# Designs tried in a protein design run: peptides against a protein of PDB entry 4AID. Part 3

Target 1, 242 residues: chain A of PDB entry 4AID
Amino acid sequence: FDIKRKTIEWGGKTLVLETGRIARQADGAVLATMGETVVLATAVFAKSQKPGQDFFPLTVNYQEKTFAAGKIPGGFFKREGRPSEKETLVSRLIDRPIRPLFVKGFKNEVQVVVTVLQHDLENDPDILGMVAASAALCLSGAPFMGPIGAARVGWVDGAYVLNPTLDEMKESKMDLVVAGTADAVMMVESEIQELSEEIVLGGVNFAHQQMQAVIDAIIDLAEHAAKEPFAFEPEDTDAIKA

## One batch from the design tools (peptide; made by RFdiffusion4, then SolubleMPNN)

Design b1_p8_2_s3 (from b1_p8_2, 5 letters changed)
Fold by OpenDDE base, seed 2:
Structure b1_p8_2_s3 (fold): chain B 242 residues (1-242), chain A 8 residues (1-8)
Amino acid sequence: as target 1 above (242 residues)
Amino acid sequence: MIAERMLP
């Protein structure tokens, strides 16, 4: 088994990205750990387009398995069958920044699945899930122009806090989730309590700066563990407009 | 106020 790992210190926590142990049947698979929160991201893509496919068929599924919920006080045993509101929201948080980064004209089916395996009650698996999904796509050989990084930013005691704990978030005046590439912010989601636009914009910039270390970590992992890029030539649809 | 801003 060729297990590749990247470890970085990020916001005073150890982030670990691992590939080669789990879900090797996927095109890309990453086990990501921060604190004791653990997620598995898998990326799978079809090697051909379906006849008559007119849109890009990307599906993102974030799921919190019942095995992770055994550590969450008040986690009801949810029956298998319908995503929770949280799972639906986090699936969208992952989808939004990655969807634009696929090569234009690629219409092969892509499925990203993020599974929470463990939760420490301090580190939210959403940010870790975004990072893991990005890494899994970069490893997959899919025509994905990532990586993305992601960060949560809090505002606690008059300062920005990178990836605040669930307890620190109770004192935070900001819940700001940012995702982006090295060069661009792709997504912002924010809940704000009585903060200036300047502080919020500063939080977006802080997030984008802090996620560079994660982007670099995904690149380094991909250099050592990525599959060969899928040979995709976009049909020159501009040649049919003459 | 949840501000979903798709940046271009």
Scores: peptide ipSAE 0.012, ipTM 0.589, DockQ to the pose 0.031
Fold by OpenDDE base, seed 5:
Structure b1_p8_2_s3 (fold): chain B 242 residues (1-242), chain A 8 residues (1-8)
Amino acid sequence: as target 1 above (242 residues)
Amino acid sequence: MIAERMLP
């Protein structure tokens, strides 16, 4: 087993990105850990396009369906069959920033699955899931122009807080999720309580600055563990305009 | 080489 691991300090917490132990049949697979929250991201892509495929068939699926036997206070037995509202929202948060980063003309099926394996009730798996999905795609050899980083920013006691705990978020006047590349912000999602536009824009800049350490960590992991890039030649769309 | 760039 060739296990590669990257560890960084991020927002006063240890972020661990690991590959090579689990899901080795996927194109990319990453275990990501922050605190005692653990997620598995897997990326799989088809090696050919389906006949008549007219759109890019990307599916992102975030799942919290089974915490290994630790008492979560408040888990109703939701019958197997439909994603929760949270699972649906987080799947969209992961989809939004990654979808535009695939090479134009790539129409092979891509499946990203993020599974929460453990939750510490302090660190939300959503940001960790975004980071793990980015890393799994960078390892896969898919024509993905990542990595993305992601960060949550709170506003607590008149300061920005990187990836606030679930308890700190109760006191936060801002829930700002940002995702981006090294060069650009790709997605912003925000819930704000009576804050100025200046504070919110400052939060976006703070998030984009703080996610660079995660982008660099994914790059370092991929330099040592990425598969060879899938040979994809985009159809020359300029040859159809003559 | 992780493919860096470009959209115009």
Scores: peptide ipSAE 0.008, ipTM 0.520, DockQ to the pose 0.285
Fold by OpenDDE base, seed 3:
Structure b1_p8_2_s3 (fold): chain B 242 residues (1-242), chain A 8 residues (1-8)
Amino acid sequence: as target 1 above (242 residues)
Amino acid sequence: MIAERMLP
C-alpha cells in the first residue's frame, strides 16, 4: 500500500489526513482524523458530460452511518431512509463552498461522499468532513480550484476558540462555521447570541487565519498523492455570443 | 479573481 499521510497540530488537536489505504477505486479518497473522530471522504467524477447536460451536476452526501456498536448522535433511522436533518444540513455546508470552485463550463457528474466512521463525542465530524471533502477533491484530478479549509469558531469566556468541543459549544455565545480558500472566505454559517458585529467579523478573520494550516496540509498531501489533472478544456463560450 | 492554484 502506498499510504501518504499528513499530520499537523491544529487548535491543540492532532489532525491526520491519509490516502492510499481505503476507497482506492474513487478518484480521490481521504481518511481524516481529529481526536478520535474519523471520516472518510470520497470524490468521484464522470470522465464525460451527459448529452443535454445544462447545469453542473454536483452531489454532496454526508452520512453518519451507525457502525455496529456506537450510538452516533443523530442516527435514528434504520435502512436506506431519507437523510437526517443533520446529514442534510452538513451536506449543504460542504456543498456551498466547493460548488463555485469548479472550473466554469465543467458539467461532468461529481459525487462527494463523506462517511462518519467514528465519533468521539467531542470533535464534530462536520468540520472534519469539510476538510476531508476538500482534500479528496484535490487528490482526484477533478478541475477543482481548491483546496478549501474550514473551521468552527466559538466565543467562550470572552475569547475565540478554534473548533470547540461539543461540551464547550454549550457555553459558547457563537457557533460560527467558516470555509474558504487561501485567499478568500467562500461560506459563513452562524448562530450568535448577543454579540457585536465586530466580534463576529473578528471570528471570521480568526477562522480564515486558522484554516491556512489545513489548506497547506492538503496541498502538501496533494503534492505527494494527487492524480494527474483531468484534461478539461472549457469550451470558449465567449465565441458563441457573436 | 481567485488565483488558479493549479496543484502540480
Scores: peptide ipSAE 0.011, ipTM 0.512, DockQ to the pose 0.169
Fold by OpenDDE base, seed 4:
Structure b1_p8_2_s3 (fold): chain B 242 residues (1-242), chain A 8 residues (1-8)
Amino acid sequence: as target 1 above (242 residues)
Amino acid sequence: MIAERMLP
């Protein structure tokens, strides 16, 4: 197996991004680990557009599978069913920042699947899933203008905390999820308890600063393991308006 | 103007 791995220290935890061991049939596949939380992101894209496709067909599916049923809170053998509320929300958190980063006019089907393989009860797999999805897209050869980074920011004891544990989040006055590129914030989702706008804006800036190490780690992984870029030229649709 | 970073 040609395994490529990037390891960084991030918020006092080890983040590992790995490719080449699993899901080799995908265009991109990344196994991401933070603490003992483990996710697999896969990116697959169609090599042609469907006839009559008028919108960009991006599907993001975040899922907590039975493979982790002994390591996920609630231990239920969920039959393949409708996504939970959490799975639906996290799928949207991944979708929102990546969707605008595809090359304009690209209308080939793209499927991003994030599967939680292990949960340590400390590190939420949502942030790790966002990072893994970004990395998998960068490895895929899809016309994706990533990477994105992501971070959760808490406000605990009057300080910003990067990727607070589930226990630290009980004491947090902020749940701030930020995703962005090296240059721009692409998405903010926030739940706040009576905090000033200054603290919240400072949290966005803190998140964007702290995600740079993740962006750089994805770039370094992609330099060593990305597939050849898919040759895509958008059809010149301006020739039909004359 | 989002800078097109072509990854090499």
Scores: peptide ipSAE 0.010, ipTM 0.503, DockQ to the pose 0.166

Design b1_p8_2_s4 (from b1_p8_2, 5 letters changed)
Fold by OpenDDE base, seed 4:
Structure b1_p8_2_s4 (fold): chain B 242 residues (1-242), chain A 8 residues (1-8)
Amino acid sequence: as target 1 above (242 residues)
Amino acid sequence: KLAEIMRP
C-alpha cells in the first residue's frame, strides 16, 4: 500500500489526512481523523457525460453508519433507510461550497460519499467530513478548483473557539460553520444567540484564517498523492448561437 | 487553484 499521510495541529487537536489504505477503487479517497472521530470521504466521477445531461449532476451523501453507533452508549440501531435530518443537513453543508468550484461546463456525474467510521462524542464529524470531501476531490483528478477548508466557530466565555467540542458547544452562544478556498468564503451557516454582527463577522474571518492550515495540508497531500488530472475541455457553447 | 498547482 502506498499510504500518504499529512498530520497537522489544528485548534489544539491533531488532524490527520490519509490516503492509499482503503477505498482505492474510488477516484479519490481520504481517511480523516480528529481526536477519535474518523471519517472516510470518497469521490467518484464519471469519465463521460450522459446523453442529454443539461445540469451538473453532483450528489453528496453524508452517512453516520451503525459501526460508529456501536461505540456510542445508547446508540440506536439506525435502520438502513432515509437519511436523518443531521445527515441531510451535513450533506448540504458539504455540497454548497464544493458545487461552485467545478469547472464550468463539466456535467459528468460526481458522487461524494462521507462515511462516519468512528465518533468520539467530542469532535463533530461534519467539519471533518467537509475537510475529507475536499481532500478526496483534490486527489480524484476531477476538474475541481478546490481545495476548500472548513471550520466551526464557537463563542465561549467571550472568545472565539475553533471546532468546539460537543460539550463546549453547550456553553457556546454561536454555532458558525464556514467553508472557503484560500482566497474566498464560499459558505456560511450560523445559529446565533443574541450576538452583535461584529462578533459574527469576526467569527467568519477567524474561521477563514484558521482553515488555511487545512487548505495547505490538503494541497501538500494532493502534491504527493493526487491522480492525473482528468482531461476535460468544456464544449464551446458559443458555436450554437451562430 | 489546484489545477494550476497540478500543471507540470
Scores: peptide ipSAE 0.008, ipTM 0.526, DockQ to the pose 0.217
Fold by OpenDDE base, seed 1:
Structure b1_p8_2_s4 (fold): chain B 242 residues (1-242), chain A 8 residues (1-8)
Amino acid sequence: as target 1 above (242 residues)
Amino acid sequence: KLAEIMRP
């Protein structure tokens, strides 16, 4: 197996991005690890547009598989069923920042699937899933103008905390999720308890600064492991000049 | 950089 791996220190934790071991039939596939939390992101895209397709058919599915049933107290076998509220929310958190970054006029079907393989109960798989989805798209050859980075920011004891643990989040006055490119913030989602606008804006800036190391890690992985770009010419050439 | 790698 030709396995490519990037490892960085990020917020005092080791982030590992790996490709080439599993899901090799996908256009892009990334195994991402932080602590003992592990996610698999896969990206697949159609090589042609469906007849009469008038919109961009992007589907993002985040799923928490109960493979961690040995460490989660009370994890009954969820039958294959309706996505949980969390799975629905995280699927949207991944969708929102990536959707605008596809080349305008691209209307081939794209499917992104993020699967939680392991959860350590400290590191939330949502941020890791956003990072892994970005990396999988960058490896795929799809006309995706990423990467995106992502970060969670907490406010604990009067300071910003990058990717707080689930226990640190109980003491946090802020749950701020940010996604962006190297140059721009693409998405903000926030739950805030009695904080000033200055602290919140400072949190967005802190997140955007801290995600640059992840963006650089995805670029380095893609330089060594990306597929050839899919030859796509949009019918409207004005979309290439931006 | 990545947008330059992904440009045909």
Scores: peptide ipSAE 0.009, ipTM 0.524, DockQ to the pose 0.221
Fold by OpenDDE base, seed 3:
Structure b1_p8_2_s4 (fold): chain B 242 residues (1-242), chain A 8 residues (1-8)
Amino acid sequence: as target 1 above (242 residues)
Amino acid sequence: KLAEIMRP
């Protein structure tokens, strides 16, 4: 097994990104760990476009699977076939920032699956899932113009907190999720309690600064473990409008 | 960008 691993300190926690052990049949696969929260992201893409495909067919599926020894909070729907409300929301949080970063004209099917393997009840798997999905896409060879980073920002005791624990979030006046590239913010989602616009904008900037270390970690992992880029030439759609 | 890092 050629296992590649990147480890960084991030917000006072150890972030580990690993590839080459699990899901080797995917185009990209990343095991991401923060604390004792563990997620597996897999990226798979079709090597051809379907006849008559007119839109980009990206599917993102976030799953909190209840493994046989622990109740993951959110797993109360015992039926194969409908995501929980949380799983639906987190799937959208991952989809929103990555969808715009695919090369224009790419219409091959892309499937991103994020599976929560372990949850420590402190570190939310949503942010870790966003990071892992970004890394898996970067390793896949798909025409993805990532990486993205992601961060949650809290406002606790008059300060910004990077990726607050689930218990610290109860005391937070802000739940701010940001995703972006090195150069740009791609997505903001926020729940705010009586904070100024200045504090919120400062939180977006703080998130974007703090996610650079994650972006750099994904790049370093990709330099050592990414597949060759899929040979995709966008059809010159400007030549069909003459 | 990653695609620029991965081009030989």
Scores: peptide ipSAE 0.009, ipTM 0.550, DockQ to the pose 0.216
Fold by OpenDDE base, seed 2:
Structure b1_p8_2_s4 (fold): chain B 242 residues (1-242), chain A 8 residues (1-8)
Amino acid sequence: as target 1 above (242 residues)
Amino acid sequence: KLAEIMRP
């Protein structure tokens, strides 16, 4: 068992990215932990394109396991079978920033599965799931031009707060989720209460700055644990220079 | 970038 781990301090919390212990049959697999919230991200990709495949077949599935939700006061026992509204929304939050980062012309099936294994009721699994999915893709050998980082930004007591707790979010005038690369913001999702555009734009910049440490942590993990890049030659070679 | 960082 070759277990690789990266640990960083991030927003006053310990972020741990781990690979090599579980889901080794995936192309990439990462356990991510922040506080006592734990997610498993797995990335799997087909080694060939299906005949007649005309679009990029990326599927992202975020799921909260019933045993992880059993710690949430008032958590309904989700009947096995359909994603909740939250699971559907978070799957989209993960999909949106990663989809454009695949090499143009890559049309092999890609499946990203993020599973919440534990929830501490302080740290939302969505941000951690975005980070873990990014890391799993970077480890997979898929032609993914990541990593992405992600951050939630709150506005509490007239200041930006990185990844506010669920309790701090009750006092926050902003719920701003940002995902991006080292160089660019790829996705913004925001709910805002009576804040200026300047504060919101400052929140995007704050998020993008704060996620660099996560991007660097994923790169460091990938340097030590990534699989060889899948031999994919796009018919159009202009996409390899990014 | 990542593919360049991960090329041996």
Scores: peptide ipSAE 0.007, ipTM 0.518, DockQ to the pose 0.246

Design b1_p8_3_s1 (from b1_p8_3, 4 letters changed)
Fold by OpenDDE base, seed 3:
Structure b1_p8_3_s1 (fold): chain B 242 residues (1-242), chain A 8 residues (1-8)
Amino acid sequence: as target 1 above (242 residues)
Amino acid sequence: TLKERLYS
């Protein structure tokens, strides 16, 4: 196995991005770890467009696999098939920032699956899932103009906190999720309790600054482990308007 | 871009 691993310190925690050990049948696959929370992201894309495909068919599926009773909050045997509200929300959080970054005119089917393999009850797997999905896409050879980074920002004791724990979030006046590229913020989702716009904007900037280390880590991993780019030439849509 | 870095 040619295992490539990138490890960084991020917000006082160790982030590990690993590829080459599992899900090798995917176009891209990344095992991401923060604390004892572990996610697997896989990216698969079709090598041809379906006849009559008129939109970009991206699907993102975030799944919290119910471990044996007691290790995942809400661990009732949810019947196979319907995502939880959380799984639906996180799937959208991952989808939103990545969808615009595909090359215009690419209409091959893309499937991103993020699976929570372990949850430490401190580090939320959503941010980790966003990072892992970005990394998996960058490794896949798909015409994806990433990476994206992601961060959650809290406001605790009058300061920004990068990726607050679930317990720190109980004391936080802000739940701010940001995703972006090196150059731009792509998505903001926020729940704010009586904070000024200045603090919120500062939180977005803080998130975007802090995610650069993750973006750089994904780039470094991809330089050593990415597949060759899929040969895709966008249709010259300007030639049809002439 | 990542693409430029991967192919440079």
Scores: peptide ipSAE 0.018, ipTM 0.640, DockQ to the pose 0.228; fails the geometry check
Fold by OpenDDE base, seed 1:
Structure b1_p8_3_s1 (fold): chain B 242 residues (1-242), chain A 8 residues (1-8)
Amino acid sequence: as target 1 above (242 residues)
Amino acid sequence: TLKERLYS
């Protein structure tokens, strides 16, 4: 087994990104661990476009397995088959920053699946899932102009907190999720309790700064484990309008 | 809230 692993300290926690152990049939596959929370991200893309495909067919699915659900608050009886509201929301959080980063004109089917394998009740799998999905795409060879990083920022006792625990989030006046590239913020999702715009903007900047270590870790992993880039040349659709 | 939806 050729297992590649990157480990960093991130917000006072150990983040581990690993590839090569499981899901080898995927184009990209990453096990990401923070604390005792573990997610598997897989990326698969079609090597040809379907006839008549007129839009980019990206599907992102975040899912929590039933064996992890016994440790997830509120997770008791997921009826097998329908995504929960959380799973739907997190799938969108992963989709939003990723979708714009595919090469324009790429219309091959892409499927990203993030599976929560373990939850420690402290570290939320959503941020970890965003990071893992980014890493899996970078390893896949798909024409993806990532990586993205992601971070959650809290405001506790008058200070920013990177990736607050579920317990710290009870006291937080801010739930700010940011995703971005090395150069740009791609997505912000926020819930704020009576904080100034200055504090919120400072939170976005803090998140973007703190995610750089994750972006660098994904790049380092990809340099050692990425597949060859898929040969894709966008059809010059501008030449048909002339 | 997102918080309530994520942590409910």
Scores: peptide ipSAE 0.020, ipTM 0.597, DockQ to the pose 0.021; fails the geometry check
Fold by OpenDDE base, seed 4:
Structure b1_p8_3_s1 (fold): chain B 242 residues (1-242), chain A 8 residues (1-8)
Amino acid sequence: as target 1 above (242 residues)
Amino acid sequence: TLKERLYS
């Protein structure tokens, strides 16, 4: 197996991005690990547009499999077939920042699947899933103008905390999820408890700064493991209509 | 899924 791996220290934890071992049939596939939380992101895209396709058909599916759920409280009752509220939310969190980064006029079907393989009960797989999805897209050859990074920011004891543990989050006055490129914030989602706008904005900036190391790690991985870019030229007519 | 279609 031609396994490529990037390892960084991120928020006092080891982040590992790996490709080449699992899901090799996907256009892009990344196994991401932080602590003992493990996710697999796969990106697959159609090589042609469907006749009459008028919108960009991106589907993002985040899934917490029952085998991982043996460690996740309440995982035993996930009835097969419907995403949980969390799975639906995280799927949207991944979708929101990546959707705008596809080349305009690209209307080939894209499917991103993030599967939680293991959960350590400390590191939430959502942020890891966002990172893994970004990496998988960058490896895929799809016309994706990523990478994105992502970060969760907490506010604990009057300080920002990068990717707080589930236990630290119980004490946090902020649950701030940010995703962005190297240059721009693409998405903010926040639950705030009586914090000033200044603290929240500072949290967004903190997140964006802290995700740069992840963005750089994805770029480094892609330089060594990305597929050739899919040859896509948007029709001139789609450039004029937006 | 797209994956299923591509690998069927």
Scores: peptide ipSAE 0.007, ipTM 0.458, DockQ to the pose 0.031
Fold by OpenDDE base, seed 2:
Structure b1_p8_3_s1 (fold): chain B 242 residues (1-242), chain A 8 residues (1-8)
Amino acid sequence: as target 1 above (242 residues)
Amino acid sequence: TLKERLYS
């Protein structure tokens, strides 16, 4: 087993990104841990485009499996089948920032699956899932121009809080999820209670600053564990304009 | 939008 691990301190918590132990059949696979919350992200991509494929077929599935929910009060017996509203929303949160980072013209099928393996009831697996998905894509060899980082920002007692716990979020006037590259914010999702635009913008900047450590951690992991880049040459779309 | 302001 060639296990590679990156560990950083992030927002006063230990973030661990690990590859090489599980899901070896995937193009990329990352086990991410923050506190006692654990997610597995896998990235798989087709090595050829389907005939007549006219759009980029990216599918992102975030899943909170019932065995991970054993500690969640009110244990949602998720019936096998339809994703919950949360799973659907988080799948979109992961999809939104990664979709535009694929090389233009790449229309091979890509599947990103994020599975919550454990939940500590403090650290929400959504942010961790975004980070893990980014890392898995960077390891996969897919023509993905990541990594992305992600962060949740709260506003508690007149200060920004990076990745507030579920309990801290009860006191937070802001639930701000940001995803971005080193250079750009790619996605913002926010629920805000009576805060100025200045505080919100400051929260976006704070998130983008704080996610740099995660981006760097993914890069470091990829330098040690990434597969060779898939040989993808975009069709010269300039030749169709003649 | 906030997004438009961040990308402007």
Scores: peptide ipSAE 0.010, ipTM 0.477, DockQ to the pose 0.038

